# Peptides against a protein of PDB entry 6FRK, part 8

Target 1, 411 residues: chain A of PDB entry 6FRK
Amino acid sequence: NEEVLNAMLKEVCTALLEADVNIKLVKQLRENVKSAIDLEEMASGLNKRKMIQHAVFKELVKLVDPGVKAWTPTKGKQNVIMFVGLQGSGKTTTCSKLAYYYQRKGWKTCLICADTFRAGAFDQLKQNATKARIPFYGSYTEMDPVIIASEGVEKFKNENFEIIIVDTSGRHKQEDSLFEEMLQVANAIQPDNIVYVMDASIGQACEAQAKAFKDKVDVASVIVTKLDGHAKGGGALSAVAATKSPIIFIGTGEHIDDFEPFKTQPFISKLLGMGDIEGLIDKVNELKLDDNEALIEKLKHGQFTLRDMYEQFQNIMKMGPFSQILGMIPGFGTDFMSKGNEQESMARLKKLMTIMDSMNDQELDSTDGAKVFSKQPGRIQRVARGSGVSTRDVQELLTQYTKFAQMVKKM

## One batch from the design tools (peptide; aimed at target 1 L326 F332 T334 D335)

Design b1_p9_7_s2 (made by RFdiffusion4, then SolubleMPNN; from b1_p9_7, 6 letters changed)
Fold by OpenDDE base, seed 1:
Structure b1_p9_7_s2 (fold): chain B 411 residues (1-411), chain A 9 residues (1-9)
Amino acid sequence: as target 1 above (411 residues)
Amino acid sequence: LPFLLELLS
């Protein structure tokens, strides 16, 4: 039993290291999991794999919890949020995403560009803010970020803004001049929250970077960016461990809507390759798909047609980068996030839709579509000819539909 | 949502 446990823990540790989890955290997790597993309970015929998985999940949840309550803005108050982080971390784009998130929730939100170091920083922020209809402040002539930040904060306080986001200068590396500038800005504007923005794609460098910021500035919140890419999210654990600050949001793509509140359970589920079914539900519900209510009602009644499947394919095609959707699905590893796999997956959906375009209303609207085809095999041949595919391709579609219809009946 | 899961599997 101990040998089997050690072998399974070795596999988990390897997978976590491949997910950019810091080696110290992986070692600690391994020890904690070993201590949490009762070997006697494992002997009682419980599914050893499920017990280990649960223990690993529980210990990962603890690693993402800093034991500190996240700061939240107060409605009807002026909340100053200062952003800090390296250049290329996604800080400026994340400022816009956070501003847009609060604006969509009915907060009076604004943006300040206090980045005087990067040429075109203000133009970039202005472009993003204008597209999102977010009020902004900055200067083309003032070179002191303290002056810009102070003037911008004062302006937006006087205009009764509730969320005042200050984007600061970055550097390519940690430099004393950067930290001094951040401290001067922080002292001048007295932010209610300092948000450290971290790029998850830097992998094992997340710990050292997060520590360098925390040792110099009072980081109170973390936002992790680029979780849509090759970053498996393990760097997030390093950020929490180093900063002792909660992750409040994650950036999941390049679009302004590719931004969500951090949820521990879905994140750990995704990190373990269990998928994020809850986040996928939330994304499908956020898609103002005109017929979502009608579909949800049909699903509640255990009704599911080929037409309902077709409509869902159309919805999937509207959800944006298919790679992000795949990364939310249990059993779809990060390898499905490759550009090649996205195009292939979209081509597969289009092929399935083309097959369904050759079906008649009786076939599409049947609550037992697979049985309609099984009773009259000539329908399969008609659809195959109409869509230019093999009878096997039609049968594969019907097999997929049948699996879905069975799942819906079990809901 | 179970829909998306099996479509992609």
Scores: peptide ipSAE 0.014, ipTM 0.528, DockQ to the pose 0.094
OpenDDE base, seeds 2, 3, 4, 5: peptide ipSAE 0.012, 0.010, 0.010, 0.000; ipTM 0.567, 0.517, 0.465, 0.386; seed 4 fails the geometry check

Design b1_p9_7_s3 (made by RFdiffusion4, then SolubleMPNN; from b1_p9_7, 5 letters changed)
Fold by OpenDDE base, seed 3:
Structure b1_p9_7_s3 (fold): chain B 411 residues (1-411), chain A 9 residues (1-9)
Amino acid sequence: as target 1 above (411 residues)
Amino acid sequence: VEFLLELLS
């Protein structure tokens, strides 16, 4: 029993190291899991694999929880949020995403560009802010970020803004001059929250980077970016451990909407390759696709038509980058998330929809669409000719439909 | 979810 436990823990530890989890955290997790598993309960015929997975999951959840409640803005107050992080972390893009998030929630939100180091920083912020219709402040002539930040914060406080986001300069590396500038800005504007933005793709460097920021400025929140890439997000555990601050949001792509509140359970599930079913459900619900409630009701009644499948494909296509949806589905490996596979997957969905566009209402609205086609094979040939596809392609669609309709009947 | 997996595989 102990040998089996040690073998399984070795596999889990290897997978966590390959997910960019810090070696110290992996060692601690291994010890905590060993201490939490009763070997006698494992002997009683319980699924040893499920027990170890549950213990690992529980210990990872604890590693993401700093035991500190996340800061939240107060309605009717002027909340100053300062962003800090390295150049290339996605900090500037994340400022715009957070501003847009609060604006969509009905907060009076604005952006300040206090990045005087990077050429075109203000133009980039202005472009993003203008597209999102977010008020912004910055200077083309002032070189002191403290002056820009102070003037911008004062201006927007006087105009009764509720969310005042300050983007600061980043550097390519950890530099003392960057940290002194950050302290001067923080002291001048006295932010209600300091947000550290971290790129998930930096892997094992996450601990050292996050610690360097926390040792210099009072980081109270973390945002992790680039979780749509090959980064498995293990560096996020290192950021929480180093900053002792909660992850409040994650960036899941390049679009302004590719931004979501951090949820511990879905994140750990994704880190373990279990997928994010809850995040998929939440994202589907946030899209407010009017047809989703009607579809969910039909699914609850065990009814599923080819039209219902068509509407689902339309909904999937409206959800944005297909790679993000796929990355939320359990069992889709990272290889399915390659840009090439996304376009191919979207082209496949579009092909299936084009086949269904050649079906008639009787075929689309039948509760047993496969049986309609099996009784009259001439329908398959008509649909194939109408959509410009092979009869095999139509049969493959009907096979997929039949599989889904059988799953819906079991729900 | 498994169906979406099969459709996309």
Scores: peptide ipSAE 0.006, ipTM 0.414, DockQ to the pose 0.099
OpenDDE base, seeds 1, 2, 4, 5: peptide ipSAE 0.010, 0.008, 0.006, 0.000; ipTM 0.519, 0.506, 0.412, 0.404; seeds 1, 2, 4 fail the geometry check

Design b1_p9_7_s4 (made by RFdiffusion4, then SolubleMPNN; from b1_p9_7, 6 letters changed)
Fold by OpenDDE base, seed 2:
Structure b1_p9_7_s4 (fold): chain B 411 residues (1-411), chain A 9 residues (1-9)
Amino acid sequence: as target 1 above (411 residues)
Amino acid sequence: LPFLLELLR
């Protein structure tokens, strides 16, 4: 029994190391799991695999919980949020994502660029803020980040802003000069929350990076970025362990909407390759697929039109990166679609939609769209000319539609 | 979802 336990724990430990979980945390997890499993209960014929998986899951949940309640902004108050992190961590992009998140929730939100070190930092922030219609402050002439941060915070406090986000300078390395600058800014503006932004893709370096920030600045919250890449999120455990601060949000892509509140259970489930059914349900509900009931009712009756297929393509395009959706399903790893195949797949969907835009209502709303085109081949030529595609491309679309309509009839 | 996977292949 101990040999079987050790073999299964070795496989789990290997998978966690491949997920960028720090080797020290993996060793501690192995010891904690061994201590939590009664070997006598494992002898009694219980599903040993399920018991070990549950123990591993429970101990990973504890590693993500710092035992400290996350700071939350107070409505109708002025909340100053300072961002800290290395250059390339996604800090500036994350400031814009957080500002946009609170703005969409009806908070009076603004952005301050206190990055004087990076050429074009203010232009980048201004571009992101303008696209999102978020008020911003910064300078092209002031070189002291303390002055910019202080003036910007004072301005937006006087204008009764509720969420005041301050972006600071990053550096390529952990340098004492960066930490001194961050401390001077923090002392001047007295932030209600200091957010450390960490890139998940740095793997085993996450612990050392997070520790260096916590040792110099009073980090109270963590945001993990680049969880859409090959980063399996194991670095997040290292950040929590080092900072003793909760993860409050995660960045899941490059778009301003690729930002979500951190949920412990879904995150650990995804890290273990169990999928994120809860996040999938939340994402489906956020799409306001109010017409899903009408579609489900049609599908139950074996009815599927070209219009129903078009609406599904629109829904897929609204759901964002399809790789992220697949990565929420149990048994579909993030590697199922390479980033290259995703852009090609989205371009293919957009091409199919452009073909359908040249169809008439009789063609789109027919319960047997393929039969409408087969009875009158001149329709294929009309649609092909209208959409600028070959007659073969239209026939391929109709062939795909027919395969789908046959699947719906078998459900 | 199996339907979506066949569309993308």
Scores: peptide ipSAE 0.012, ipTM 0.546, DockQ to the pose 0.164
OpenDDE base, seeds 1, 3, 4, 5: peptide ipSAE 0.011, 0.011, 0.016, 0.000; ipTM 0.532, 0.542, 0.555, 0.438; seed 4 fails the geometry check

Design b1_p9_8 (made by RFdiffusion4)
Pose (drawn by RFdiffusion4):
Structure b1_p9_8 (pose): chain A 374 residues (1-38, 47-273, 303-411), chain P 9 residues (1-9)
Amino acid sequence: NEEVLNAMLKEVCTALLEADVNIKLVKQLRENVKSAIDNKRKMIQHAVFKELVKLVDPGVKAWTPTKGKQNVIMFVGLQGSGKTTTCSKLAYYYQRKGWKTCLICADTFRAGAFDQLKQNATKARIPFYGSYTEMDPVIIASEGVEKFKNENFEIIIVDTSGRHKQEDSLFEEMLQVANAIQPDNIVYVMDASIGQACEAQAKAFKDKVDVASVIVTKLDGHAKGGGALSAVAATKSPIIFIGTGEHIDDFEPFKTQPFISKLLGQFTLRDMYEQFQNIMKMGPFSQILGMIPGFGTDFMSKGNEQESMARLKKLMTIMDSMNDQELDSTDGAKVFSKQPGRIQRVARGSGVSTRDVQELLTQYTKFAQMVKKM
Amino acid sequence: TLFERLEKL
């Protein structure tokens, strides 16, 4: 049985290693699901599913904008990850939700960058800012957020150039652009086909600049996006959106369950009964109930107080014979009145008859009357 | 009788 756990566990470790999941997290997840584990494919895959939900959970809720206030969003990520494409996908998303959204092109390096964001914004009917001539992104971002602030826009999305960590020049310039415009949220856009080099770059981005949200693009293809577990752990940020194509409407919010599945592959007879059950539990205590001075009108009249401390176990064989629908019903008496066929099965395996209940049903009706009167 | 006593309380 120890060999059935390991053959089926190394087959999921290969399923995650093929899904571009970091080898550090696969080896760690393997011994986490091994230590926490101490119709067969369901008792195993349910334990694997709960262990994955433990990893995709960063514990941090997403940053959401406020209507009627200026929200500046700054995009960061590697070269070619889809920042300019997801810039228009997001401005189009909120603009359709009713936000005064605008775009700024703060890329002064990549050829045809302003022309790219201009044509994406021209098509989606979204205001845009940038420059062919300005070579300083700190100047383009500052003079753009200033312009769209004096025009009272609610979503101001600043696009930046691609950068990698070994370029300290572009990492300083990213930090200065973030310090000039002071964004409310910084989004780390990552490609879904990224391999093992993801945790190092995503971590260096978190160190130089405050990353609060992560977007995973190019998920409409074969890439399952296992590199996102290493960006969530590195940036401490949740995934808010995913990209699912080249167009502006190929964009939707991140849902954890489908991504993990792809990455993996009045008083009633019942109340009359419980009040009785507590009066039998407090039943050996009936002598305490006759203690009150001037109250002892009677005690154990006709000896029938002894069987009121004996009927509740026989009535329990009826509850033992009941399932969760009859037991958890608001009116435990209405489930059997409509279907007196349930009065015969309660009588069979519990040894009580269907006759005994007629006297009980009269005793029930009287008890149900005095509580609605209570 | 016992239930009548509980109601009187």

Design b1_p9_8_s1 (made by RFdiffusion4, then SolubleMPNN; from b1_p9_8 with T1E R5L)
Fold by OpenDDE base, seed 1:
Structure b1_p9_8_s1 (fold): chain B 411 residues (1-411), chain A 9 residues (1-9)
Amino acid sequence: as target 1 above (411 residues)
Amino acid sequence: ELFELLEKL
């Protein structure tokens, strides 16, 4: 039992390291999971596998919780939000995404470009802001970021803006001159929130970078960028641990709408490869497909059938761009997309739908479709023959369905 | 994936 637990925890630790989770956090998680299991085995006689899964999930949830309440803007007040981070972190793009997020919620939002170091920074911000119809400020002639930030904040305060976002200079390296500039800007504008923007794709460098910013600047919030299928998200845990600041938003792609409020449970579920059913439901709702209300209602009631999965695959096939939506489905994580283009992913969904087209109504409409097939293995052989696939392909589909149905029952 | 690993365990 202890040897099996140690082997399991070794594999979990390896997978977390491969997900860019810092080695110190992985060690701490391993110790905490062991201690949690030893305590729960004494209390509940539960299936050890479920206990380990629950313990791992619970300890990951704690690693993304800094124990500090996230700053939130106050409606009808002037909220100054200063952005800090390295060049290439997605900081400027994230300023535009955050501005657009608040604008869509009916906040009077504006953008200030106080990046005097990067050539074309103001043009990039102006292009993004203009596309989103967001008011902006910056200079082509002023070289002092403190002057630009101060003038821009004063202007937008006088115009009664509620959300005033200040994009600052980045550097390629952690330089003392960058931190002095950030401190001078922060002292001049007196921001209500300082947001550190971190690129998740830098992997194991996330901790050292996040620490260097926190040691020099009073970071109060974190935004993690580039969570678009290549970054496994483990760097986010390092950012929280180093900054002791909550993740408030995540960037999930290049589009201005590829930005969402950070939700702990969906994020950990995705990090574990469980998918993001809540994000899938939210995305399906945003697309106003009339036939989805009944499916969403069933999902909210913990009911999920093979027919409901078929209908979801039909919806996904209608939605394009396919990569983001697949990464929200349990068992269609990064490995489903990393091995193929969008056309191959579409072909895989069409194959799964063709397997389900060979199922009968009793199989499709069962709230426990996998148990229907497990009780009568001859059904798997019938479906495999009807769809022209292997019995293994049908079993893989039923495994994916079971994962999804188990998650829906926990919602 | 880590979940598939946790499910094979």
Scores: peptide ipSAE 0.018, ipTM 0.534, DockQ to the pose 0.022
OpenDDE base, seeds 2, 3, 4, 5: peptide ipSAE 0.012, 0.012, 0.012, 0.013; ipTM 0.486, 0.531, 0.493, 0.536

Design b1_p9_8_s2 (made by RFdiffusion4, then SolubleMPNN; from b1_p9_8, 4 letters changed)
Fold by OpenDDE base, seed 1:
Structure b1_p9_8_s2 (fold): chain B 411 residues (1-411), chain A 9 residues (1-9)
Amino acid sequence: as target 1 above (411 residues)
Amino acid sequence: SLFDKLLKL
């Protein structure tokens, strides 16, 4: 049992490292998982795999919880939010996303560009703010970020703004001059929250970067960006561990709406490649697609058929951008998208639908479709022949369905 | 995916 556990934990550790989880955190998680697994309960005929999966999930949830309550803005007050982070972290774009998020919730929101170092920083912020109809402040002539930040904060305080977001200068490197500038700005404007913006795509560098910021400035919140790309999200655990600060939001794409409040359980589920069914339901509801209510009620009752999966694929094919929605489906994680463009991903869904078009109503409408096929392997061969695919392709589809149906039963 | 690895265990 211990040898099997150690082999399983080795594979989990390898997969976490491949998901950009810091090696120190992976080692700690391994020991915590070992300590959380009762070997006697594993001997009593409990599903060893489910126990290890649950232990890994529980320890990952703890790694994303800093034990500190996230700062939240107070309605009817002036809340100054200072953004810090390296150039290219998505900081400026994230300022606009956060401003838009609060504006859509009926907050009086504004943006200040205190980035004097980057040429065109103010024009970029102005362009984003204007598109979103968000009030903005900045200068083309003032070179002191402290003056710009102070004047902008004073202006928007006098105009009774509730959310005052200050975008600061970034640098390509962690330089003492950057940290001194950030401290001078923070001292002048007295922010209610300092948000560190981290690019998840930097992988194993997330820990060192997050630590360097926390050692120099009082980071109170983290926003993780570029989680739609090649980033597997493991860098987020490094940011929390280094900053001891909660992740408050995540950036999930390039669009201004590609921004969501951080939810621990969905995030860890997605990091594990379990998908995000809750976020998928939320996206399906936002799109007001026909027949959504019937699908959502089935999902809430833990019922999921191959037909329900087919209908969901039809809905996904009607939704853009396709990349984000696939990343929310169990078994369609980053590996499904990393191997091709949006057109290839669409072709893969169309192939899966073509396989299901060769299934009969008994197979499609069964609440345990995988068991129908496992009891009668001749069905797999029939469907494979009918759809012009291999028996392996049908088995892969049934494996994806089984993953999804098992998650729906846990909701 | 990590889940696929956890599911191959």
Scores: peptide ipSAE 0.021, ipTM 0.563, DockQ to the pose 0.023
OpenDDE base, seeds 2, 3, 4, 5: peptide ipSAE 0.015, 0.016, 0.019, 0.020; ipTM 0.502, 0.504, 0.544, 0.547

Design b1_p9_8_s3 (made by RFdiffusion4, then SolubleMPNN; from b1_p9_8, 3 letters changed)
Fold by OpenDDE base, seed 5:
Structure b1_p9_8_s3 (fold): chain B 411 residues (1-411), chain A 9 residues (1-9)
Amino acid sequence: as target 1 above (411 residues)
Amino acid sequence: SLFEKLLKL
């Protein structure tokens, strides 16, 4: 009934607003999803729930696609990349992450600090650049960012650098003086790409901020930061909508390696709280773990056992930096990380594995392990006693498994 | 999560 659809759409809209999606975009998405469902309901006796989920996913994918091809640097040319964004957006850290990303790809990369406003900006950039072995330029005495940017760009062009990244001043407020300075720098250095760096944690303010930058400077790319924290990523949709520019990279932590190319499908999956199973598969494949093909094939067939989850936890334990990987597992997102350091998250995974070590092959190899335990509650008590944990801890594991297995069945 | 909300639907 239309009432059921409207109730479902209201819950989706509430969840998108709680994910920091802009209220205008949520309204537009609701209308587009409603129109898409009304067209598909006429065509198929499909499960209304799957249809709504697919329609929501499809419309979110469209909101992340600006319809513009991302700028890419040209090999053997001097590519000038100017960074713009508010202070505290992670802009300076992101300059270093991008420089390091290109350096690891075999590009001759350098950094310029044209932030004259923030005391210690150049020292911070110098420290980050030196740790990463990235060449850098800046001044302790020159106060004009136009002079610093121009001299630094000229120097690194003459030295045949391929990637020349210019960090600019960020301010706490959208002050006219900041935008004038950014425009003067952009006019002087004529950048091949202007990157807007946005903090995902600023929520509903993302639209107004992204718009103010685009209205003053020709933003061509977006980088979203702090996606490891409490930020649900909905602000990224606002940045794309306002700038009409693609997201090219995301920052997923404080480390220089906590930086990855933007992928639409994984990002929308994570935004929906569906985890990043595709990114897990990609990372698992990158590790060349011998059993990856069999696991990927099972996942493609919607099969997921407690043993498959155990093997995934073993793989995660082999992969190192747990923060990036746990945030990709459905139900192990922000709530799993919100209270613990990497060591606590690792201890929690080890506890889950210890619970699974007390399971039998019938329990581990069942395509519906939770149903095996629900049919015979005495199994929960056996496993709890065997692993030295509470029956509640076993039920929490089975709840996490059920969430994951239901997702794999929906892929 | 949004997914849990979409799963309660």
Scores: peptide ipSAE 0.035, ipTM 0.678, DockQ to the pose 0.022
OpenDDE base, seeds 1, 2, 3, 4: peptide ipSAE 0.027, 0.020, 0.019, 0.029; ipTM 0.611, 0.548, 0.543, 0.723

Design b1_p9_8_s4 (made by RFdiffusion4, then SolubleMPNN; from b1_p9_8, 4 letters changed)
Fold by OpenDDE base, seed 5:
Structure b1_p9_8_s4 (fold): chain B 411 residues (1-411), chain A 9 residues (1-9)
Amino acid sequence: as target 1 above (411 residues)
Amino acid sequence: SLFEKLLKM
């Protein structure tokens, strides 16, 4: 019934607003989803929930696609990349992350600090660049960012650098003087790409901020930062909508390696709280773990056992930087990381594995492990005693497993 | 999460 659809769409809209999606985009998405849903197909007893989820997912994918091909650097050319964004957006850190990303790909990369406004900007960039062994340019005495940017770009062009990244001044407020300075720098260095760096945590302010930058400079790419924190990523949709520019990379932490190419499907899956199972699969495949094909095949068939979860935890423990991987597992996102360092998250995974080590093969290999335990509550007490944990800890594990297994069945 | 909301639906 249309009433059921409208109630469901209201809950989706509420959840998107709570994910920092702009109210205008949420309204548009609601209309587009409502128009994309065939009410006759909904009447035929098809899983109404799956249909709405698919329609929402498809419309979110369209909102992240600006319909413009991302700029890519040309090998053997001098590519000038100018960074713009507010102070505290992670812009300066992101310049270093991008330079390091290209350096690891075998590009000759360098950094220019044209931030003359912030005291210690050049020292911070120099420190980051030196740690990453990236060549850098800046001044302690020159106050004109146009001079610094021009001299630095000329120097690194003459030295045959392929990736020349220019960091600019960020301010706390959108001041006209900031935009004039950015325009003067852009006009002087003629960048091949202008990257807008946006903090995902600023929520509903993302649209107005992204628009103000696009109205002053020719933003061609977006990078979204702080996606490891409480930010649900909905602001990224606002940035794409306002700039008409693709998201090229995301920042997923404070480390220089906490930086990855943007992938639409994983990002929308994570935004919906579906986790990043595709990105988890890709990372698992990059590790050449021998059992990956069998796991991927099971996941594609919507099969997920407690053993498959145990094997994934073993893989995660082998992968290192836990923050990136845990945030990809459904139900292990922000709530799992919110109070603990990487060591506490590791200890929690080890505890979950120790609980599973006390399970039998019938429990581990069941396609509905939670139902095996619910049918025979004495199993929970056995496992709790065997692993030295509370019955509550076993129930929490089974709840996490159930959430994950339900997601895999919906993929 | 949005998914938990979509799952409560």
Scores: peptide ipSAE 0.023, ipTM 0.618, DockQ to the pose 0.022
OpenDDE base, seeds 1, 2, 3, 4: peptide ipSAE 0.021, 0.014, 0.015, 0.013; ipTM 0.576, 0.504, 0.506, 0.378

